# Ledger of designs, part 367: peptides against a protein of PDB entry 6GMG

Target 1, 331 residues: chain A of PDB entry 6GMG
Amino acid sequence: DSDDRVTPPAEPLDRMPDPYRPSYGRAETVVNNYIRKWQQVYSHRDGRKQQMTEEQREWLSYGCVGVTWVNSGQYPTNRLAFASFDEDRFKNELKNGRPRSGETRAEFEGRVAKESFDEEKGFQRAREVASVMNRALENAHDESAYLDNLKKELANGNDALRNEDARSPFYSALRNTPSFKERNGGNHDPSRMKAVIYSKHFWSGQDRSSSADKRKYGDPDAFRPAPGTGLVDMSRDRNIPRSPTSPGEGFVNFDYGWFGAQTEADADKTVWTHGNHYHAPNGSLGAMHVYESKFRNWSEGYSDFDRGAYVITFIPKSWNTAPDKVKQGWP

## One batch from the design tools (peptide; made by RFdiffusion4, then SolubleMPNN)

Design b2_p29_6_s4 (from b2_p29_6, 16 letters changed)
Fold by OpenDDE base, seed 4:
Structure b2_p29_6_s4 (fold): chain B 331 residues (1-331), chain A 29 residues (1-29)
Amino acid sequence: as target 1 above (331 residues)
Amino acid sequence: SEEEEYKEKRKKELKEFNNKFKGKTEVPP
């Protein structure tokens, strides 16, 4: 199947967006119009509006991951991921609950596991950690100072993350961020960086050595957060989609949503930006669309996925891709 | 790389994604 993906054309820097289409708490637009909005609102480097580069447009053209990619400045690595899982709910439902009519035991267990994840608590955990990181960054002019500050903050909060290995993704995330090392980015100065958040939806039943039932209906034990830290081991996420349960059924491997660094305390009022598919204006898929969804709409996800992770990465403070406030749509 | 995995795997899945997305009923806020 020929990759009909096309890089969206450049938009003039002064071109204003057309109005977004409202739909059930979401704002929707075609990718070209999102580029226009992005240039007006999110493109600023050191306070100066920028045209989206060809490279950035190319990244964006990849669809849902493209929105996170262009705003974070790197392809998502998903190493620093958080979630919340209610173990008591899971155990109680397995013990006291019953499969629905026609539901297999594997389907029941997979569903119960999915329902035992709390997206809001997972998001809040990521926000908490990002806040700690931002405090550690603010006056740190080298990595050593950042790490020392981070350890102090964690100790003060009695956070279990203080016990993580120095080589863990938690402590190594900043140094492994390309924009941190760039002259026009962080320039190796942590105080020039800020923590940002995006979310990934994916399938738990990715182990090819597991039962077919787990691949079809989910692996109840996979991708659970570690107690105390909330960290999810993402090493087994290989972007493998859910297995079909019937002939002709197909599932998508992942979805990505960009949050950035919004300061809105009410999770339900936060805005998540995401894309549908790669840009194929001349192909069967059509043009890529970008959505700005409220948290409720984002966190609902799709039947393709039974896991949601909230991931922390870093961007330069000079970038405006993660503003304190995000407004849905246009104007 | 994760990027390569994306490029290889998602190409085939995106049609289904689009169909599912269009069929998704969102709960009004």
Scores: peptide ipSAE 0.023, ipTM 0.561, DockQ to the pose 0.038; fails the geometry check
Fold by OpenDDE base, seed 5:
Structure b2_p29_6_s4 (fold): chain B 331 residues (1-331), chain A 29 residues (1-29)
Amino acid sequence: as target 1 above (331 residues)
Amino acid sequence: SEEEEYKEKRKKELKEFNNKFKGKTEVPP
């Protein structure tokens, strides 16, 4: 119950974090200690450390989404999302594959669909697009210049995104970013902004009008990327969890992981920051913990989810919440 | 494997801890 959520207390600006603990290839710490690390490493505005504000601490306290929220500066809207789906693999497996012993047809189809997504290719597509966007931003001092640059970059790369509608989330994402409009943010200057990436894990079977089987085992046709662009229509994602397959079974509605703008070329070496649950130190859930995971550990996800989307948003370049290099743990 | 054990433990934690986001809604751009 989210009613037990508590905002973590303020940490002194100069307080150094305690060492993170290693946990099966991840670095783990309590939320209070993450705040300390965040203030030392990620808090910088125009090169100066900042104490995490009460508002930011409140955002963070919401758990996995809170990590993305505090670092992106806004609640995730998830509109500019990318994935990779192997249609040939999917069709071939449906045709030539067989359900496992005890597996229903719906369960089989849901599993095959899940397995037909390539998380690494989805992530790489998002990185590619973010790079294109960053080039378009670099010397653009108004939105029109940014859009013109973006179209030119896409044309040069023969990218299918060049054919997107002007109202598409792809072209509207910057103008719809609050920090772009803020005086101390972008101040309506695209060249002051940079593209950043986070990931969302969620369930495909969210359509209330669909069969119970799709809600239990996944909807093979839901949240597929568009061919050529890799764009996922996220409009139908309402944070509905997987339906129970047995009495007493329950699933979580989503998970979020923050990547930012790391320049590490090897996907497997990239670090993803995420939280376990909302902060409830006096409740049954306990204190929130923050994890820094490698891509392999992040992309594996959980049985609660059968979709992974890689989302692009924007932050001011003056923020240090998305540095070129992220190090796991402390020191 | 140790990794599999961790994954299973984490799955259990997620289910038990009900990592649901409440009280806030997504604001469409």
Scores: peptide ipSAE 0.019, ipTM 0.613, DockQ to the pose 0.302
Fold by OpenDDE base, seed 1:
Structure b2_p29_6_s4 (fold): chain B 331 residues (1-331), chain A 29 residues (1-29)
Amino acid sequence: as target 1 above (331 residues)
Amino acid sequence: SEEEEYKEKRKKELKEFNNKFKGKTEVPP
């Protein structure tokens, strides 16, 4: 089935997008039209509009992950991920709550765990950390200076991240970003980079050695954020989908949403860009569609997923894939 | 790569996913 994926054709640089279709608070368009919008709005390098390259179009063709890929410049590694989990709520609900009619204990525990994650707080934590990182980047001309600045910022805020190991994803994220090392990117100058955010939805019950119930209904203990830091260990995320609970049922493996570096203070007004599936115009799935959703629409997720993580990565400041303001749809 | 395989593995299930998406109403502001 991998054979059905097609790279969208090039769009003329001056071609304006067709209007997006409004759908349940989202703006939707076909991938080709998103390329047109992307070229008009997000393609700028050093202030110059660019045509989306064949490579970028190929990345985009992979669907939801493709949107994040083309805008971040790299395939998502998901190493620096944040979430918020209400441990007290979880414990209290397990103790005092009851399974719904027909709900098994495993279903109940999985649901309660899912409901104990706060997507908004997770997002806010990521934004907070990204802001700290951006301050550390601003006047740092080498990695050592960046790391020193970062530690100082964290110390000033009494942030638990200051205690992370130097080899942690938190401190290694910048050096592990390809665009940081690129001549036309960061050129090893942290001050040329900025922190950006994307989100991943995925399934907690991925451990093959665990019970079938955990694979079907979630693993309540998996992918919880560390206390104080909010860091999620993503090392066990292998893009394994939820196991079917009934014959013929199937679930998707992940969803990705691109936020970038929007400055909108109200989380509910932020715009998240994501795709439905890989581009298969001649296949059963059809053409890829791109959605621009408000945070509430994005964070709601699907029954396919019981975890949401907010991931920080870096892009060159010269890129316009993460503008301060994102407008939903077209025009 | 395993990652590429998983990227492409969104088969028929994605249609169901999309259908579920279409069934979602706008979250009230």
Scores: peptide ipSAE 0.023, ipTM 0.550, DockQ to the pose 0.037; fails the geometry check
Fold by OpenDDE base, seed 3:
Structure b2_p29_6_s4 (fold): chain B 331 residues (1-331), chain A 29 residues (1-29)
Amino acid sequence: as target 1 above (331 residues)
Amino acid sequence: SEEEEYKEKRKKELKEFNNKFKGKTEVPP
């Protein structure tokens, strides 16, 4: 029960982390030790190391979403989300494929739809867009200048995003970022901000008015990216988990992974930071653990989810929560 | 495999968990 959640205690600013545990290309540690690492590596504001505040520790304590929350500075809104879907593959597999032994038609269609999403291409699209945004942010000292730069960049690349409405999540994302408006953040100066990326895994079959089969096996038509832009309408994501397919089966509502602004060109070498569950050291779930996973391990996801989205938000450049390079574990 | 063990552990830890921020809802754009 979420009522068992506890805020991790403060860690001394000078306390060094204990070694992380390696596990199949991941690095794992307890949340308290992650706080120590975070203070040493990611806490810097204007070049000064900071102790993680009580508020930040509370955010972190919420588990997988907490890692993204503390590093982005806000609870994820997921408005500017990207994915990649192979329509030709989907159509071909539906036409020429067949259900596996014991697989229902609905299960087959849901599986084929899931497999038609390309996590790597979705991630690459988000990185491409983030790069365009970062160029547009450069030397833009007001929102109007940023938007003008963004439109020019998109026009030069013949990107379909140039046709988005001015009120779309794409163009409104910066102005809707709290840290952009903060005096000690962006202070309404786009050139003080940078684009960052996180990922969300979730279930497609969330429409309660749909068939039970869609809720159990996925909705093949839900949460597809728009052609050309790659934008996913996340408005129908209400954090509803997959419906059980057998008695006693249960699924979770989402998973979040933090990427930030790593410059590593090879997707397979990028590091994703995420948590297992909310911090409940005295409860049945136990202490929260934090994982630093390679993209391969992150993008594979779980059977709980059939969608992955890559989301862009913004943080002040003065924050060190999204460095160019992330190293797994400690030391 | 170690990867499979990780996934199974994750499922076990999360099956009774809903990592939802209480009272937080997404507002459609």
Scores: peptide ipSAE 0.027, ipTM 0.659, DockQ to the pose 0.202

Design b2_p29_7_s1 (from b2_p29_7, 16 letters changed)
Fold by OpenDDE base, seed 2:
Structure b2_p29_7_s1 (fold): chain B 331 residues (1-331), chain A 29 residues (1-29)
Amino acid sequence: as target 1 above (331 residues)
Amino acid sequence: SRPKLSLEEAKKIQEANDEAAKKAAEKAA
């Protein structure tokens, strides 16, 4: 029950983190220790360390989404999402492939669809778009200037996103970012903002009107990126988990990983920060843990999910929640 | 390591978290 969720206590601003623990190729720590690290490394506003506020600690306490929430400054809306899907691979595998022994046709199709997504290319697309946006943000002092710059950048790159409607999440994302409008944030100045990336893992078979097989094994046609743009329509993502395939089986509804704005060119060396569950130190779930994973460990995901999206949002440049370099673990 | 939460417990937890988080976000907006 969500009733067991507890807001982690405040940590002194000068308290240094304890060493992280290795966990399956990741760096792991308890949420309170992550708060300590966050205050030392990510808390800076205009170059000044900040204690994580009660509100921020509360956001963080929600688990995997909480990590993205506290670092992005808003609950994930997931509107500007990117992925990469190999349609030719999908078609060819469906045509020429065969279900494995004991695999149903629906399970086969769901698996083939899952395998036809390229997480690395999806991430690369998001980074590419974020870079374009960052160039457009540069020296733009109002939204109109930003949009004009963005269109010019897209035209120069012959990017299909140039054909998106003005109401598209692509063009509206900045104006819909609360921190953009905040006096201590962007103050309506695009040049004070930067694009950042997080990832969401979720289940494709969320349509309750669809077949039970799609809910159990995935909907091969759901949440595919649009050709050319890579945009994923996330409007049908209602955080519905995978349906159990056997008695007693259960799945979680999503996972979130925070990337921010790392400049590491090698995707495999990028660090993704995520949480396991909401903080329930006195409950059955126990204390929340935070993980810092390499891209490979993040992108592998879990059997709970058959989709990964890479989402762009914005934060003020004055925030240090998305530094150019992220170090895994502590020290 | 994903806590070996029973898959059922994990589901309930995540659903509850999502709803609570959304409500919290709406109140903060």
Scores: peptide ipSAE 0.023, ipTM 0.677, DockQ to the pose 0.573; fails the geometry check
Fold by OpenDDE base, seed 1:
Structure b2_p29_7_s1 (fold): chain B 331 residues (1-331), chain A 29 residues (1-29)
Amino acid sequence: as target 1 above (331 residues)
Amino acid sequence: SRPKLSLEEAKKIQEANDEAAKKAAEKAA
């Protein structure tokens, strides 16, 4: 199935994008045209436009994950993930709610669990933590200084993350970022790095040892955020899709959306960049398309997924893949 | 192995996006 993937050709550095297609709050274009936009807007290293490299074009060609991959500079590891879950709502709906007509108990519980996640609060938590991290990075010239600053910031805010282990994804995320260690990246200097955010949609019912009902309708207890921190243990996410509920039904394993480091305070006005599928211009799937969606359109997700996580990673400040302002579409 | 969207998975995302676009167009008319 993945054998039909093609790496998009190089685009001239000075080639301007064609207009995006507006579609109900989204802007859509073919992957080659996104490369043109990317070169004009996001490609800058130390203020200079760059042609998207063959390696970057190859990464991009993988679809939704490719958009996050090319902009973050690494394949998503999803280690530092945040969400928000309303336990009181969940318990109340389970106790007082009723299954819909024809809805099984397992389907009802899975739906109630899905609806108990607050995507906006999850996103806000990730933004809050990214802001704390950025303050800790700004004046730190080595990892020790960064960690000390981070602990101080967390203590000042009385944040539960201060109690995380030194080996946790929270404290180890920077040192585990390849671009931090690169000479032309961070060069082991935290002050050259900034925190960025992307989102992953996925299925909760991935445990093969669980009931068939959990695999079909979701596992209500899986991938919940830890109280106080909002951290989600992503170690059990193996990119396993939802199980079919009827013969011939198939679901997608994940979706990724790139946010970066936008400063827009209104979540509803933020722009999320994502792709539909891998690039197969000569195959049955066709060419890859890239979407720039508002938060509402992104956070709605698909029936394929019952979990959303907001993940923090790092990129060099010299990269322009995560600008303060993102304009939807072209022109 | 790099996680790749299967052909079927990719098609479903595309179809979902197309349907969403169609529904949005119908509401805007």
Scores: peptide ipSAE 0.032, ipTM 0.595, DockQ to the pose 0.032; fails the geometry check
Fold by OpenDDE base, seed 3:
Order: sequence, then C-alpha cells, then structure tokens
Structure b2_p29_7_s1 (fold): chain B 331 residues (1-331), chain A 29 residues (1-29)
Amino acid sequence: as target 1 above (331 residues)
Amino acid sequence: SRPKLSLEEAKKIQEANDEAAKKAAEKAA
C-alpha cells in the first residue's frame, strides 16, 4: 500500500555519497545515497549544485518512475516512444518454431513476439531522432522556427517522421513540456532545451476485452512500432500488469530507466539509472534502491514485461540531469 | 535476476505507481 511510502529525508548539499555496491553487473545504492550523488553530479542548475527539494524527494520516493520523474522534471507521459520490431523474424519463428516442452501456444506466441523486438535498434532509433531534434532546437528561438528546422532535417534524411501530423506527439512534444514554458526553464525558447531519452518496460496484454491468454502471456500484436517511423502508439498503455499464471504470482506494471543525453556511441557502454520500488524503509518492501545499469542489463528487463519503449522528452540545457557522460556508481 | 514478487508485493508497487500518476495529474491541473 502507498501508505508505507516514506519521503526520504533531505541530505546535506555537501555530503558525499558512499560507494555503490555491485549487483548483477550494475551499481546499486540506497535511495538516500543516490540523493547525495544526485546533488553532487546531477543537481546543477546554471552551473550551481542544488539540494534536492522536498517535492523532488517525494517524486523519487515512488520508485522506478521516480528516478525518471526527478531527472526529467515531469511525470512521464510516454507519448513520443520508439521501438524496433523484426517482422520477418516474428513470422519465421511462428511458422517454423514450436512451443517448448510445457509451453502453451499462447505462451509461445507471446515469447516469440517479445524476442522479435530489437532493443538496441529501438534505442538507436530514439537516439537518432533525439539528435535530429537537438539540431532543430539549436538555433530556434520560437516554436515555429523549431518545427521548420525539424521538418527540414527530416526531409534531408528522407525520414518517414516528416509525414506525421502536426498534432502528432512527435511535433507537439516540445510545446507539451512544462519546463519549456517555465521562466527558469526554456522560457518558450527552443534553443534553451535539449532532447533526452528514457525507457519504459511494460506489459503488452493490457486489453481487458482480449483473451485471458493474452493477458497472461502477452499480446503479440500490441504496441508494435509503426513501419518507417518506429513510433509506438502508447495510448493504450494504462499501466496494467501482466496477469498471474499461477496462484500467488504477481507482476509489476512498469519499470523506468533514465538515460538522458549521453554521447557514448557504444550502446553497450551507456548507463541507465532506475529504481526497484517505492521507498518503504519500515514496510515489507524495504528501502528503495537505485541502480545504475549498463544497457545490456537494463534492456534484458524482467518477466513482468514484454515491451520496451524508448521515449524522448525535453529538459532545459541549464539542468545537469542529462550530462554527456554518466559514470556508473561511486566514486 | 530479480526475484519473483508475490501478488501482494506486486499490488503494493502497482498501487504506488498509480498514486504517483494521480498525484502528477492533479498537479498539472
């Protein structure tokens, strides 16, 4: 119950973090220690480090979404999402493959669909688009200029996104970003903003009108990217978890990982920051932990989820929550 | 790998996630 959630206490601005611990090939720490690191590394506004506010600590306390929330400055809307799906692989595996021993047909189809997503290509697509958007932002001092630049960039690259409607999440994402309109943020100046990336893991079988098998084992047809653009329609994602397949089994409804704006060209070397659960130091779940994972560890996900999307949003350039280089762990 | 969650644990996390979404929506209004 959310009643067990506790907002982590304030950490002194100059308190250095304790060393992170290794966990499954990633760096792990308790939430309070992450706050310390965040204040030293990511908190900077206009070059000045800031103490994490009570509001930010409260956001963070909600768990996996909290990490993305505090770093992006807003609750994730997930509207501008990308993925990559290998349709040929999917068709071939369905045709030529067989269920494993003890695997149902529905389970087989769900698994094959999950495995047909290419996380690396999905991530690469998001990075490509973010780069295009950043070029469009660079010298644009109003939204009209930004949109014109964006269309030109897309045309030059023959990108299918150029055909998106003006009301598409792709074109409306900037104007719908609260920090873009804030005086201390973008102040309606696109050149003060930059594109950033986070990832969401979630369950495909969320349609209540579908079969129980789809809710248990996945909906192979749900949340596929559009051809050419790579855009995923996230409108049907209602944070509904996977249905239990056995008594007592439970699944989480989503996971979030923060990438930001790292410039590391090798996807395998990129760092993803995420949380395990809401902070409940006196509850059954215990204290919240924050992980800094390499891409391989993040993209592997959990059995709770069969979809991964890479989402673009925007933050002010004056924020340091998305630096070019992220160091895993501490020191 | 992450251990398998109980139904109760998963529900608690889900409820907290839903609360976060609700809170965010209220602030945006």
Scores: peptide ipSAE 0.549, ipTM 0.918, DockQ to the pose 0.825; fails the geometry check
Fold by OpenDDE base, seed 5:
Structure b2_p29_7_s1 (fold): chain B 331 residues (1-331), chain A 29 residues (1-29)
Amino acid sequence: as target 1 above (331 residues)
Amino acid sequence: SRPKLSLEEAKKIQEANDEAAKKAAEKAA
């Protein structure tokens, strides 16, 4: 029952975090301690530390999505998503590969499709696009100027995104960002905003009208990036989990990891912040924990998921939820 | 890493996440 979720209590603004604990190459802490860290490091608006509000604490309490929610300022819409898929590898493995012992054909195809995604290249594409967007945002004081700058940048780079429709998520993402319109946010000034990145892990086999095999083992054709752009159509992502393959098996619907706007060039050194589950300190799940993982740990994902997308959204530059450098753990 | 979840735990997480999505949609409307 979702009734066990509790909003974490407020933490004093000046309370320092307790040390994080190592957990499988990650830094781990309880949600309340993350709030303390967040207030010290990420809470700054216009250079001033802020106490995490009740609303923000409530958002955070929802677990993995809550971490992205509190840092991005909105519930993830996932409209501007990128991935990388090796079509040649996929075709070759399907043609020349063989199912493992005990593996069904559908399971084989689903696995091969999953393995044909390159998480690092997907992340790199998102970073590339975010950089282009950030350049376009700079010195643009209205949306028209931003869009013009963006088109120019894309043309200069011969990027296929230049051919996207004006109504595409790529061009509409900024205007659809609530914080862009807020007086204390962007105030309709693109130059006050910056592009940020988060990642979502999810299941491909979400079509209820599809075969049971696709729901159990994945849909090899679902959620592939468009050639040239790397854009993933996320419209069919309905947060439907993988179907059980055996009695008693169950899967989670999604996982979210927050990257923000780190400038670390080495993907392997980037830090991804995510939560395990909703905060239920008095329930069976227990208290929510927050993890700060390196890219390797994040990108590995879980068997619950066969897709990873890297999503671009925007936050005000006045927010410090996406600093250039993120330090793993505390201190 | 996150521990392997039981079916019951996964269901609870799913419900909580769905509630979050609903709440977010309501606030955005």
Scores: peptide ipSAE 0.024, ipTM 0.693, DockQ to the pose 0.810; fails the geometry check

